Peptides against a protein of PDB entry 5HDT. Designs and how they scored, part 159

Target 1, 163 residues: chain A of PDB entry 5HDT
Amino acid sequence: MVVKTFMDMDQDSEEEKELYLNLALHLASDFFLKHPDKDVRLLVACCLADIFRIYAPEAPYTSPDKLKDIFMFITRQLKGLEDTKSPQFNRYFYLLENIAWVKSYNICFELEDSNEIFTQLYRTLFSVINNGHNQKVHMHMVDLMSSIICEGDTVSQELLDTV
Target 2, 163 residues: chain A of PDB entry 5HDT as posed
Amino acid sequence: MVVKTFMDMDQDSEEEKELYLNLALHLASDFFLKHPDKDVRLLVACCLADIFRIYAPEAPHTSPDKLKDIFMFITRQLKGLEDTKSPQFNRYFYLLENIAWVKSYNICFELEDSNEIFTQLYRTLFSVINNGHNQKVHMHMVDLMSSIICEGDTVSQELLDTV

## One batch from the design tools (peptide; made by RFdiffusion4, then SolubleMPNN)

Design b2_p29_3_s1 (from b2_p29_3, 18 letters changed)
Fold by OpenDDE base, seed 1:
Structure b2_p29_3_s1 (fold): chain B 163 residues (1-163), chain A 29 residues (1-29)
Amino acid sequence: as target 1 above (163 residues)
Amino acid sequence: MKEEEEWLERLEKKKEEIEKAVKERLEKR
């Protein structure tokens, strides 16, 4: 299954990166981003996060609209962090850990709609945080939010209003 | 329970730091 392959991948050589480019583009299609099954969407998000990890610090996608769609999609999946007892929680944790460590959202600073993306991310993270989360989850959430504040050139008033 | 409460307190403190940092950035615009 193509979706499982990315979850087991480490940072690959440049030659290997090119081999996965077509697959990366396919995973960003509406078919996967709008898939009716939530578990499929979570797996797609994890694969996309792995793709960003592999291609870091560069974005594997050239279309600003597609990048926005992907990060808005990933942000929507992070809502699944709320239920710490879910059978899928470990995959939600993996998603959070990956994007926090890689600083995947930092590529959004190049997008015109970066503030919208960051606002939605902050709203999502603050909405899902609860007493059931362990120290690692808290650390990754804080790291992700702090990275955007520290590394960003501009912060909108709208983002301030979401904190 | 105590460790969890301490971490939640630290997270709240970090939130305040983020809020302050965001405000400072807006003032520099």
Scores: peptide ipSAE 0.061, ipTM 0.625, DockQ to the pose 0.039; fails the geometry check
Fold by OpenDDE base, seed 3:
Structure b2_p29_3_s1 (fold): chain B 163 residues (1-163), chain A 29 residues (1-29)
Amino acid sequence: as target 1 above (163 residues)
Amino acid sequence: MKEEEEWLERLEKKKEEIEKAVKERLEKR
């Protein structure tokens, strides 16, 4: 799976961005987003996060519905952060670190359903956060949520009320 | 200056509320 290649890549050149556009579209298909294997879904999420990192601050997708589906999908994968002893935890950490650093979810402010996406993100993070997580994990979770709340301004108050 | 200070104060308050919420969730675990 192409995920290993993306993980080793920094922000790509414009030429590389074009090469990966078709892959980005393919990875956002129902085949991958609804894949029965949880490890495959995790790898897909990491790859999608890398794609967002490469294209930041712009979205590589034009469909609001597709963007919503992707972020809801990524959010569902973050549930895997709960088990700190999982052999896949490092990949879940990578996913969290990436989306927190890039502020990938901030692109959702352009979506009508942004509040739904952010609410699900907060609920997910609060459902998985535990004392087994180290300070870095806590920091990334807080940074991710704080970035959204600070950027959203008036919308942020509604989000806070849902916590 | 005053408006910027008020804006920063409001953002800091919101950040503190998130941090508090995180702490409260951690305490419930």
Scores: peptide ipSAE 0.039, ipTM 0.568, DockQ to the pose 0.022; fails the geometry check
Fold by OpenDDE base, seed 4:
Structure b2_p29_3_s1 (fold): chain B 163 residues (1-163), chain A 29 residues (1-29)
Amino acid sequence: as target 1 above (163 residues)
Amino acid sequence: MKEEEEWLERLEKKKEEIEKAVKERLEKR
């Protein structure tokens, strides 16, 4: 699975980034984003998060529509954070920690549909947050949402009103 | 310096609003 290669990747050199560009584009295909297996979709999301970490602060994707699809896909995977006793919880935690630390969603500010993406992210996080989550999970969720609000400046109040 | 301090203060307030919202959601559960 192509996903295994990206999970162990650190920030690569520019030459390595170019080498993986085709793989990054392939991971964003409908084949992976609409894969029938939930665990495969989670792995794809983790891989995509790693790609964003490697290419940060830029995205390897130039299509606004594709970027929207990716972030909407990642947002849907975050629903898996709800069950803290799931065997896959550690991977959901990894996904959350990564995107919060990297501030991956900040790329979405360049998109016309940024408000839709952020609204769905906030709704998802607030829907899954519960008392079973430890302080680290809460911290990452807050950090992720706070970063977007802080950077959004003029749109901050609108985003807050959707929560 | 004054403009930077005002900017930082506004950002901190925004962060506090999100933290408050999270806390309120947790208390309702």
Scores: peptide ipSAE 0.032, ipTM 0.556, DockQ to the pose 0.023
Fold by OpenDDE base, seed 2:
Structure b2_p29_3_s1 (fold): chain B 163 residues (1-163), chain A 29 residues (1-29)
Amino acid sequence: as target 1 above (163 residues)
Amino acid sequence: MKEEEEWLERLEKKKEEIEKAVKERLEKR
């Protein structure tokens, strides 16, 4: 499994976009989402985030249950942001940067369980944020949370209460 | 133009509220 850099994928053609469809389906399988190795799960999350970037603003998945599973999975990986000294921190940073820039979670507004997903995201981010994080990390976390509140007027107060 | 300005002001206010909440959480740690 090869993870493309964010910059490299901005140059992807429509032909390349079609090639990622089969990969997207495989990466969203229980085999990968429930993989026992933490580093494998992180790589899977980065790849899924990249796939969402390629297909933005549309989702490559049509199943609401599968989309929920994916975003809950990505949210669980963000727990790894807590340790800024981890050898894998740069990959966790990449994941955060990608999903914040693309506004990947905004597609969850179409899901019945959107409030659960957003609540879990906010709880996770506020659990891991610390003074060891630099301004870039803080900015991406704030941008991600702000985007969701701006799009979801009705859920704004509930999300703020989770803070 | 006025409606767009009001919309932007509303978004900026929401962003500020979240930034404040983040700051408060950092101060509690």
Scores: peptide ipSAE 0.023, ipTM 0.515, DockQ to the pose 0.024; fails the geometry check

Design b2_p29_3_s3 (from b2_p29_3, 18 letters changed)
Fold by OpenDDE base, seed 3:
Structure b2_p29_3_s3 (fold): chain B 163 residues (1-163), chain A 29 residues (1-29)
Amino acid sequence: as target 1 above (163 residues)
Amino acid sequence: MEEEKEWLERLEKKKEEIEKANKERLEKR
């Protein structure tokens, strides 16, 4: 996995969408989302983020429940950003950079439980943010949160209380 | 667990190769 390579790709390639459809469905299975190994879950999250990049602004998942599960899953992985000295930090960074750049969470606005998802995201980010993070990490966190606030039609009181 | 990690790593590498190939194809057009 090479950081920043995804930014050089065209997100609207129909060929890529077809290529990764089976992968997308497979990676979103409970087997991977509930995998006992945290490193596997992180890799899965990175792959899912890549899938969202390819399919943006849409997603190959039609089930609202599945989409919620995926984003709650990705949110849980972001907890790993807390330890900047972790051997896996670069992958956590990749995950954050990807979802921030693509604005992957914006698809959640279509979900009934969007406010719950966003609230959990904000709580997670605020819980892990620390002085050990470099400027780029902070920038991506801010970009991600700001985009959701600015583009959202409604913001729950719970979300406002989190900020 | 190790097998799954290896599988995912190989997948990531394959994605990079595909992305590179696609980029090269587009540059030739």
Scores: peptide ipSAE 0.034, ipTM 0.551, DockQ to the pose 0.046
Fold by OpenDDE base, seed 5:
Structure b2_p29_3_s3 (fold): chain B 163 residues (1-163), chain A 29 residues (1-29)
Amino acid sequence: as target 1 above (163 residues)
Amino acid sequence: MEEEKEWLERLEKKKEEIEKANKERLEKR
């Protein structure tokens, strides 16, 4: 399946909102977040990224614990960016592009464990970044990290040490 | 696992259809 770029997507489609509202609850379930198949988890992450894109700056999730689980899940999927030659790299790129463009992680500032989430994100990105990544990948990674630093009023020293 | 993959693939196709429809709508404006 062809992965479309974020730029080609309409963020405010009412039809998409209606579709993803019902889907959002299913995709955020432990069944999908803890699915044993890596490819399924990647697809789930991409769908979740789309959900956050559509509902930005809000999210259709009211539970802070669920939001934390989702973003920790997405962060874990980003580890797949390390292999630029993998068959699923385009989907990993799509995931990164969307969350960077939308600034999806900004909703985490309202969470008690925001610093934990951001720290894990930074550690993950720095662990996977390599010379094999093209300029676009590097740009999205830097943009995502910089945006969080700029928007955060209180950044922990641990997070700063990671950067 | 294959069932879940197929389900997600169908969702992706539906997204593409929505994007196409949105593009067509915007082009008319």
Scores: peptide ipSAE 0.033, ipTM 0.538, DockQ to the pose 0.047
Fold by OpenDDE base, seed 4:
Structure b2_p29_3_s3 (fold): chain B 163 residues (1-163), chain A 29 residues (1-29)
Amino acid sequence: as target 1 above (163 residues)
Amino acid sequence: MEEEKEWLERLEKKKEEIEKANKERLEKR
C-alpha cells in the first residue's frame, strides 16, 4: 500500500490541473463560446464553471479579455433559468449553484471591465427571477449578488443603478 | 452536435469527480 505523502498528493493535484490546462483553454475558444447549439453552450458553461471550481481561487486563463469573454458567456447562459419547466433547467440550476458556491465571479474584480460584467450579471438575474423559482434558486441568486457587493472595493454608479 | 454534447457531458462528470477526489484527499490530511 503506497502511502501518498502530503507532497505526493499536492503534486498529483497539480499534475492533474496541468493535464487539463489545454482542455480548459480549448473550452474557452470561440468555437465553444459561439457554438450555434444552445444545449452545447449550456454544457460548455457548466464545464467552465467546473474549471473555475477546480482551479479556485486561481484560474488557468491569463488573458483579461478571455476572462471577460468567459464570464459574459456564462452570464448569457443564465438567461435559461427563466423557464423552470425546461428539460435543461437542472443544468441551469447546477450552473447557478456552482458559480454561487465557488464565488467564481470574484476573479472579475481584477479586470478593468469588472463593472460591465457585474452589471450584465445583475441585469440578467433580475430579468429571469420569477415566482416559479423555488427557494434554493432564489437563495443562490441572492448569494451570488450579495457576495459581489460585499467583497467589492469600488462599485460604479451604473452598477448601483442596476441593483 | 450530439457527439459533442456527450463529450462535454462526460468532461463535466470527470471534472466533478476530480474536484471531489482532490477535496477528499485534502480532508484526509
Scores: peptide ipSAE 0.041, ipTM 0.574, DockQ to the pose 0.058
Fold by OpenDDE base, seed 1:
Structure b2_p29_3_s3 (fold): chain B 163 residues (1-163), chain A 29 residues (1-29)
Amino acid sequence: as target 1 above (163 residues)
Amino acid sequence: MEEEKEWLERLEKKKEEIEKANKERLEKR
């Protein structure tokens, strides 16, 4: 069961959901997920996070393979959190804040490869966390990881070893 | 593709919206 967030009380209108549906589908294409420009990929990740926020607690995607690709893609973008002095850090922060608040990754529990996704997420977060991050960044990272542990009925030993 | 270019333009607009909405977040970075 996906835990509903406080944000669910202020969800976007159904009209807006329909407007974003086409965007949601197009953003999941290889054209965007494999775009050669790093800034475009980050922007795509932020937009995908917005999509998950709008459609929470469900996703507009029906394909497990697409969902896996999307979350693996988002996880790769989170590597950019390492450099707190980057001009794009504000967007990385937005991405982290959004997915942590919405608990977007909890959708992955419905996927066969959920443990792989969570393991990669944890490894990524621990690889980028540093003393340059303020308390809010740390809080979001902890909240994101804690939510996954608490929501899951079972956690693989591999994931536990990563923590 | 032309359709993809159109969506890139829309993404650029979205970028501006994100930057505006993330103003307070940037201040608390």
Scores: peptide ipSAE 0.043, ipTM 0.573, DockQ to the pose 0.033; fails the geometry check

Design b2_p29_3_s4 (from b2_p29_3, 22 letters changed)
Fold by OpenDDE base, seed 5:
Structure b2_p29_3_s4 (fold): chain B 163 residues (1-163), chain A 29 residues (1-29)
Amino acid sequence: as target 1 above (163 residues)
Amino acid sequence: SEEEKEWQERLEKKKEAIKKAVEIRKEKR
């Protein structure tokens, strides 16, 4: 699977960055972001997260609108973390672990709509977090949210209210 | 440096605040 391939790639490989640029653009298309199958959308999100991991700390996309769409899309997929007994939970975990470790959402600080993105992320995470999650899941959620709070110069009141 | 220590303290305080917030949210569900 494409996800397994990305997991084996090194973050600092420039050749790999170039090879997957076209794939990145394709995966960010409406065809995939609006795919009717939820499992496909999850896989797309995982692939996008891996792409961000590879390109970190730079954004693999130059369009602010596209970046917003992608992160809003990824945020929507994180809703799947709520059901810990789902057959796809391991992939949701992978998605969370990746974006938390890479601090992928920190790229959004460059976007005009960063506050909207962060607010949606926080709302989503707090909506899905439950006692069925193990310590690792909790840790990644906390790390992800903490990174944004700690690295942001200004935190909006709306974002603070989501905490 | 002293400035670095202060920055780290602030950072840890923020992290703890988020952790507490997470726990509070969990309990409310």
Scores: peptide ipSAE 0.027, ipTM 0.562, DockQ to the pose 0.025
Fold by OpenDDE base, seed 1:
Structure b2_p29_3_s4 (fold): chain B 163 residues (1-163), chain A 29 residues (1-29)
Amino acid sequence: as target 1 above (163 residues)
Amino acid sequence: SEEEKEWQERLEKKKEAIKKAVEIRKEKR
């Protein structure tokens, strides 16, 4: 029996959206977002990214505060990109690639604290990028940041200073 | 190393590109 993974989920599948709604809600709980195990947090982040891929450009969450928490959480996980030799690097790469391709952070424009989220994202990405990263990693990072700039109607001075 | 220098230059170029994009958007407001 072949088990379908989150990576195999179809963004246009309404059935999947319905089936995984409860999962999305559970993954956004403090239990998972504040899990003490770093590897668990990474897996949670990857799952959340997959969920955003499925629901894009919408989000399965109705609470702006929860949405902010999720993206701040994902941003924190991206710090793991710094160590290119980590056994978990491939998952960090997956996370980056996913959110960059889907433009997952663009949903944050709906939030009052969008500038804070974007600022933290930029700071994180610029803090972890190093000469050990290949061109693909660099590309995804730049694509992610550029997309936000292109879609944004306003840019705070704080965000400008972060770049 | 030269490789590191090249990397830094590319990174800086990318940063500048983003900054320019931001400025362009700002000016259009």
Scores: peptide ipSAE 0.036, ipTM 0.609, DockQ to the pose 0.037
Fold by OpenDDE base, seed 3:
Structure b2_p29_3_s4 (fold): chain B 163 residues (1-163), chain A 29 residues (1-29)
Amino acid sequence: as target 1 above (163 residues)
Amino acid sequence: SEEEKEWQERLEKKKEAIKKAVEIRKEKR
């Protein structure tokens, strides 16, 4: 898999949409989501984020369970943001930037387990954020979390308590 | 309107809470 930069990708391209549509179902399989190689998982997460960007504000997936699995998977990958000196940090940044800008997690409001997803996201981000991160990383993290808390008309007290 | 002001105030408070939470947690690490 080759991951393009967020700014260089043309999500309106029919060829790109076709490519990601074909990949979408396969990338959501356990084979990829549970791949033993963390670099492969990161690439998968980036591709999934790209897919969500292309189809925003809708998701190409119809199964709520699958959507939950995907976002829980993406959340787990965000743990890689902790090490700012990692050779893969730029890809983790790409993932963060993408999902923050697109507000990809907002689609989860339609899921029964939205509170679980958001709680895990908050916990993950709070666990990895550190002073080694620059202002842009902080901004994206705050934007991502703020978007969820502000867009949700009915957010659980449990989620609010994570703040 | 007053309702709009209240809504904005609520949003700003939530945003501020998130920002503060981020800063607090950064300091703990």
Scores: peptide ipSAE 0.043, ipTM 0.594, DockQ to the pose 0.022
Fold by OpenDDE base, seed 2:
Structure b2_p29_3_s4 (fold): chain B 163 residues (1-163), chain A 29 residues (1-29)
Amino acid sequence: as target 1 above (163 residues)
Amino acid sequence: SEEEKEWQERLEKKKEAIKKAVEIRKEKR
């Protein structure tokens, strides 16, 4: 099944943003975040990443707990980057490319548990990086991690230790 | 300005540190 991507599209109009608001709320529900099917979870993560791109630099969610859940969920999906021969690798790549280009995780700086989120992201990326990844994958991973360290006002020692 | 240059240098050093960390982990695999 081919799913529409928004990576190469211009940022949506305000009208389009409103149309996606309801979708964003539904996708962030426990039903989707805890869906038993791995492929469904990946698609949900890609859609959530697209939603964040559309709403950037603002977050479409107001609940700090919900935002944390979403980014922890997206982080867990990035584990799928480990197998470069997987049929779903292209979607995992899309997810990585999107969140790196948009710098989606930067909105987490406003969260109380931002350091926990970033630490888990770094641990995940360092756990999956391997020689099978091409330069583009490496570049996106480095860009994502570098931007967080460079733009953050405060970085915990735990986060620094993961580098 | 000199301040901007110093800021840019610090940013580049941070990026290099991340890159090195990635390379080290790649070699361990």
Scores: peptide ipSAE 0.033, ipTM 0.580, DockQ to the pose 0.024; fails the geometry check

Design b2_p29_4_s1 (from b2_p29_4, 12 letters changed)
Fold by OpenDDE base, seed 1:
Structure b2_p29_4_s1 (fold): chain B 163 residues (1-163), chain A 29 residues (1-29)
Amino acid sequence: as target 1 above (163 residues)
Amino acid sequence: MKYKMKVIKTEEEKEELKKRRKEAYERLS
């Protein structure tokens, strides 16, 4: 229900954005980010991805540390893309497509630990990419990585070593 | 804008979102 609510919400839905703001904040709590159920964490990641879409160009999360935690969390979920035969693969695909299209990670450029976040993202993507992925998955991965390279002023040596 | 997330401004972008949403629901069904 919550997942569908955020999936169906548009950026110009101001009344709904205000109504569900507190829920958006709660979804970024340790309770959800560190939830023991892998499937729950995936659903949370998808909700967070939609929250970034809905509230773009800003995020409702004001803490830089919280933003870092969220993106490190989302990055960890992307590991699920490695198994194309998984029952949850389509949900992982949604997560990838969303963050690539929305360019959600671009908000990380304002964080002091942006290089760490991007490095972990690239390492994760390169670790899960395989020949079993269809063209659309590959395109989203490329879009996600290229948008960060193109938008960034500088790329750390660590990130260059990863790429 | 640099370092910004996507803001939907045109009707084409709105339709693209609708298309992506529809396709997502079809895959997740």
Scores: peptide ipSAE 0.659, ipTM 0.941, DockQ to the pose 0.628; fails the geometry check
Fold by OpenDDE base, seed 2:
Structure b2_p29_4_s1 (fold): chain B 163 residues (1-163), chain A 29 residues (1-29)
Amino acid sequence: as target 1 above (163 residues)
Amino acid sequence: MKYKMKVIKTEEEKEELKKRRKEAYERLS
C-alpha cells in the first residue's frame, strides 16, 4: 500500500507531499535500510526512488550522512538486476528505470563522499550488466551512468580507473 | 542548476510519466 502511494504521487501534489513527509523520513531509517528481508529492502528502495522523484529537485533528507546511506543502500539493491529470471526482476527494473529517468543520483554531487557513491554505483552496474538484459535495461543503465559523467564535472580520475 | 534531478514541467513530460507508470504497473501485475 505504501509502495503504491508513492508510485501514484506526482511532483505537484503539494498537499500529499506534506502529508506523507514523515513517512518518507521514516522509510529512510536504519530499521528499513537494514531490514533483514531482501524483498522488504527492495520495496523500500523503490519507495525511496519515488520519494526522490516526488520531491525533486530537492530531497526531504537533510543529513548528508543519511543521503549517503540511502544511495549506498539503493546501489546495493541494484545487484538484484543480475538475475533476469528472478520473480523480483521487474521490481528491480522499476528501481533502475526510476533512478535513471529522475537522475536521482545527481543530488549526490553535493555530498562529500560523492566519488565513493558513484564508484560503487558504477562497479555495481558493470558487475550485473550481461547479455541477458533486454535493450531497455541496457538503455537505462547507460542513461544512468551517462548522466552522471555528462553532468558531473567533478568526476575524478580515480572513479574512471575503478570502473 | 548543473546537478538537478528531473522536474516535470511540460505536458509531454507529464504524459511520459503516466506512460512509464502504466507500463510499470503492467510489468508488476
Scores: peptide ipSAE 0.653, ipTM 0.940, DockQ to the pose 0.647; fails the geometry check
Fold by OpenDDE base, seed 5:
Structure b2_p29_4_s1 (fold): chain B 163 residues (1-163), chain A 29 residues (1-29)
Amino acid sequence: as target 1 above (163 residues)
Amino acid sequence: MKYKMKVIKTEEEKEELKKRRKEAYERLS
């Protein structure tokens, strides 16, 4: 299974990173990002999150437009955190935990449209956060937002005020 | 590096990843 392959892969697995590089690139294609099945999209998002982890500090995606598409895609998937009783909730949790711990969105600071990406991320997180989430979910949400606020010198107060 | 994603460099970080991975599999099982 592709999902397990990337979950089990470490950053120092150079041979495996080379072997699955083409697959990583294909997973970011419009075919997968715009897949009609939401469960498939969630699995793709988790794979992409692991790909960012594995290939850190550099993503294998060189196109700024592609990176923007990927993070906007991941942001849309985070909406699934709203339903804590969903059978896919634990998969959404994995996505959240991964991108928070890896600080994947930090690569967006190098993108021209970083403010748009961060705005959508914050709006999405604030729209789904609720008292029904356990402490770890809340912690990961806070970690995800704080990593951008505290480490992002380019994040303006104006952006924060408009969130 | 500024605005960079997490790079695992220490044994402690490696163990943390293993722990997170194990817990993830338990939740997803």
Scores: peptide ipSAE 0.650, ipTM 0.939, DockQ to the pose 0.663
Fold by OpenDDE base, seed 4:
Structure b2_p29_4_s1 (fold): chain B 163 residues (1-163), chain A 29 residues (1-29)
Amino acid sequence: as target 1 above (163 residues)
Amino acid sequence: MKYKMKVIKTEEEKEELKKRRKEAYERLS
């Protein structure tokens, strides 16, 4: 399974990183980002999250537009966190935990549309956060939002108004 | 490069990744 392959891969696994590079690039194609099955999109998002982890501090995606598409895609998947009773909730939790710990959104600071990406992320998180989430989920959400505010040199007024 | 994603440099961070991975598999099992 592709998901397990990337989950088990470490940053210093140079041979595997080279072997699966083309697959990583293929997973960011419109075919997967716009896949009609929401479960497939969730698995793709988790793979992309692990890809950012594995190839950090660089991303294998060279196009700024593609990077924007990926992070907007991941942001949309986070909407699935709203239903804590969903059979896929644990997969959504993995996605959240990964991107928070890896600080994958930090690469967006290099993009022209970083403020748009961050704004959509914050709006999404605030739309799904609720008292039904356990402490770990809340912690990851806070970590994800705090890292952007604390590490960013420039934060738009729109983002500040969202917080 | 001022803004970077997490790079694992210490044994503590390696162990943290292992812990997170183990917990993830337990939740997803």
Scores: peptide ipSAE 0.654, ipTM 0.940, DockQ to the pose 0.697

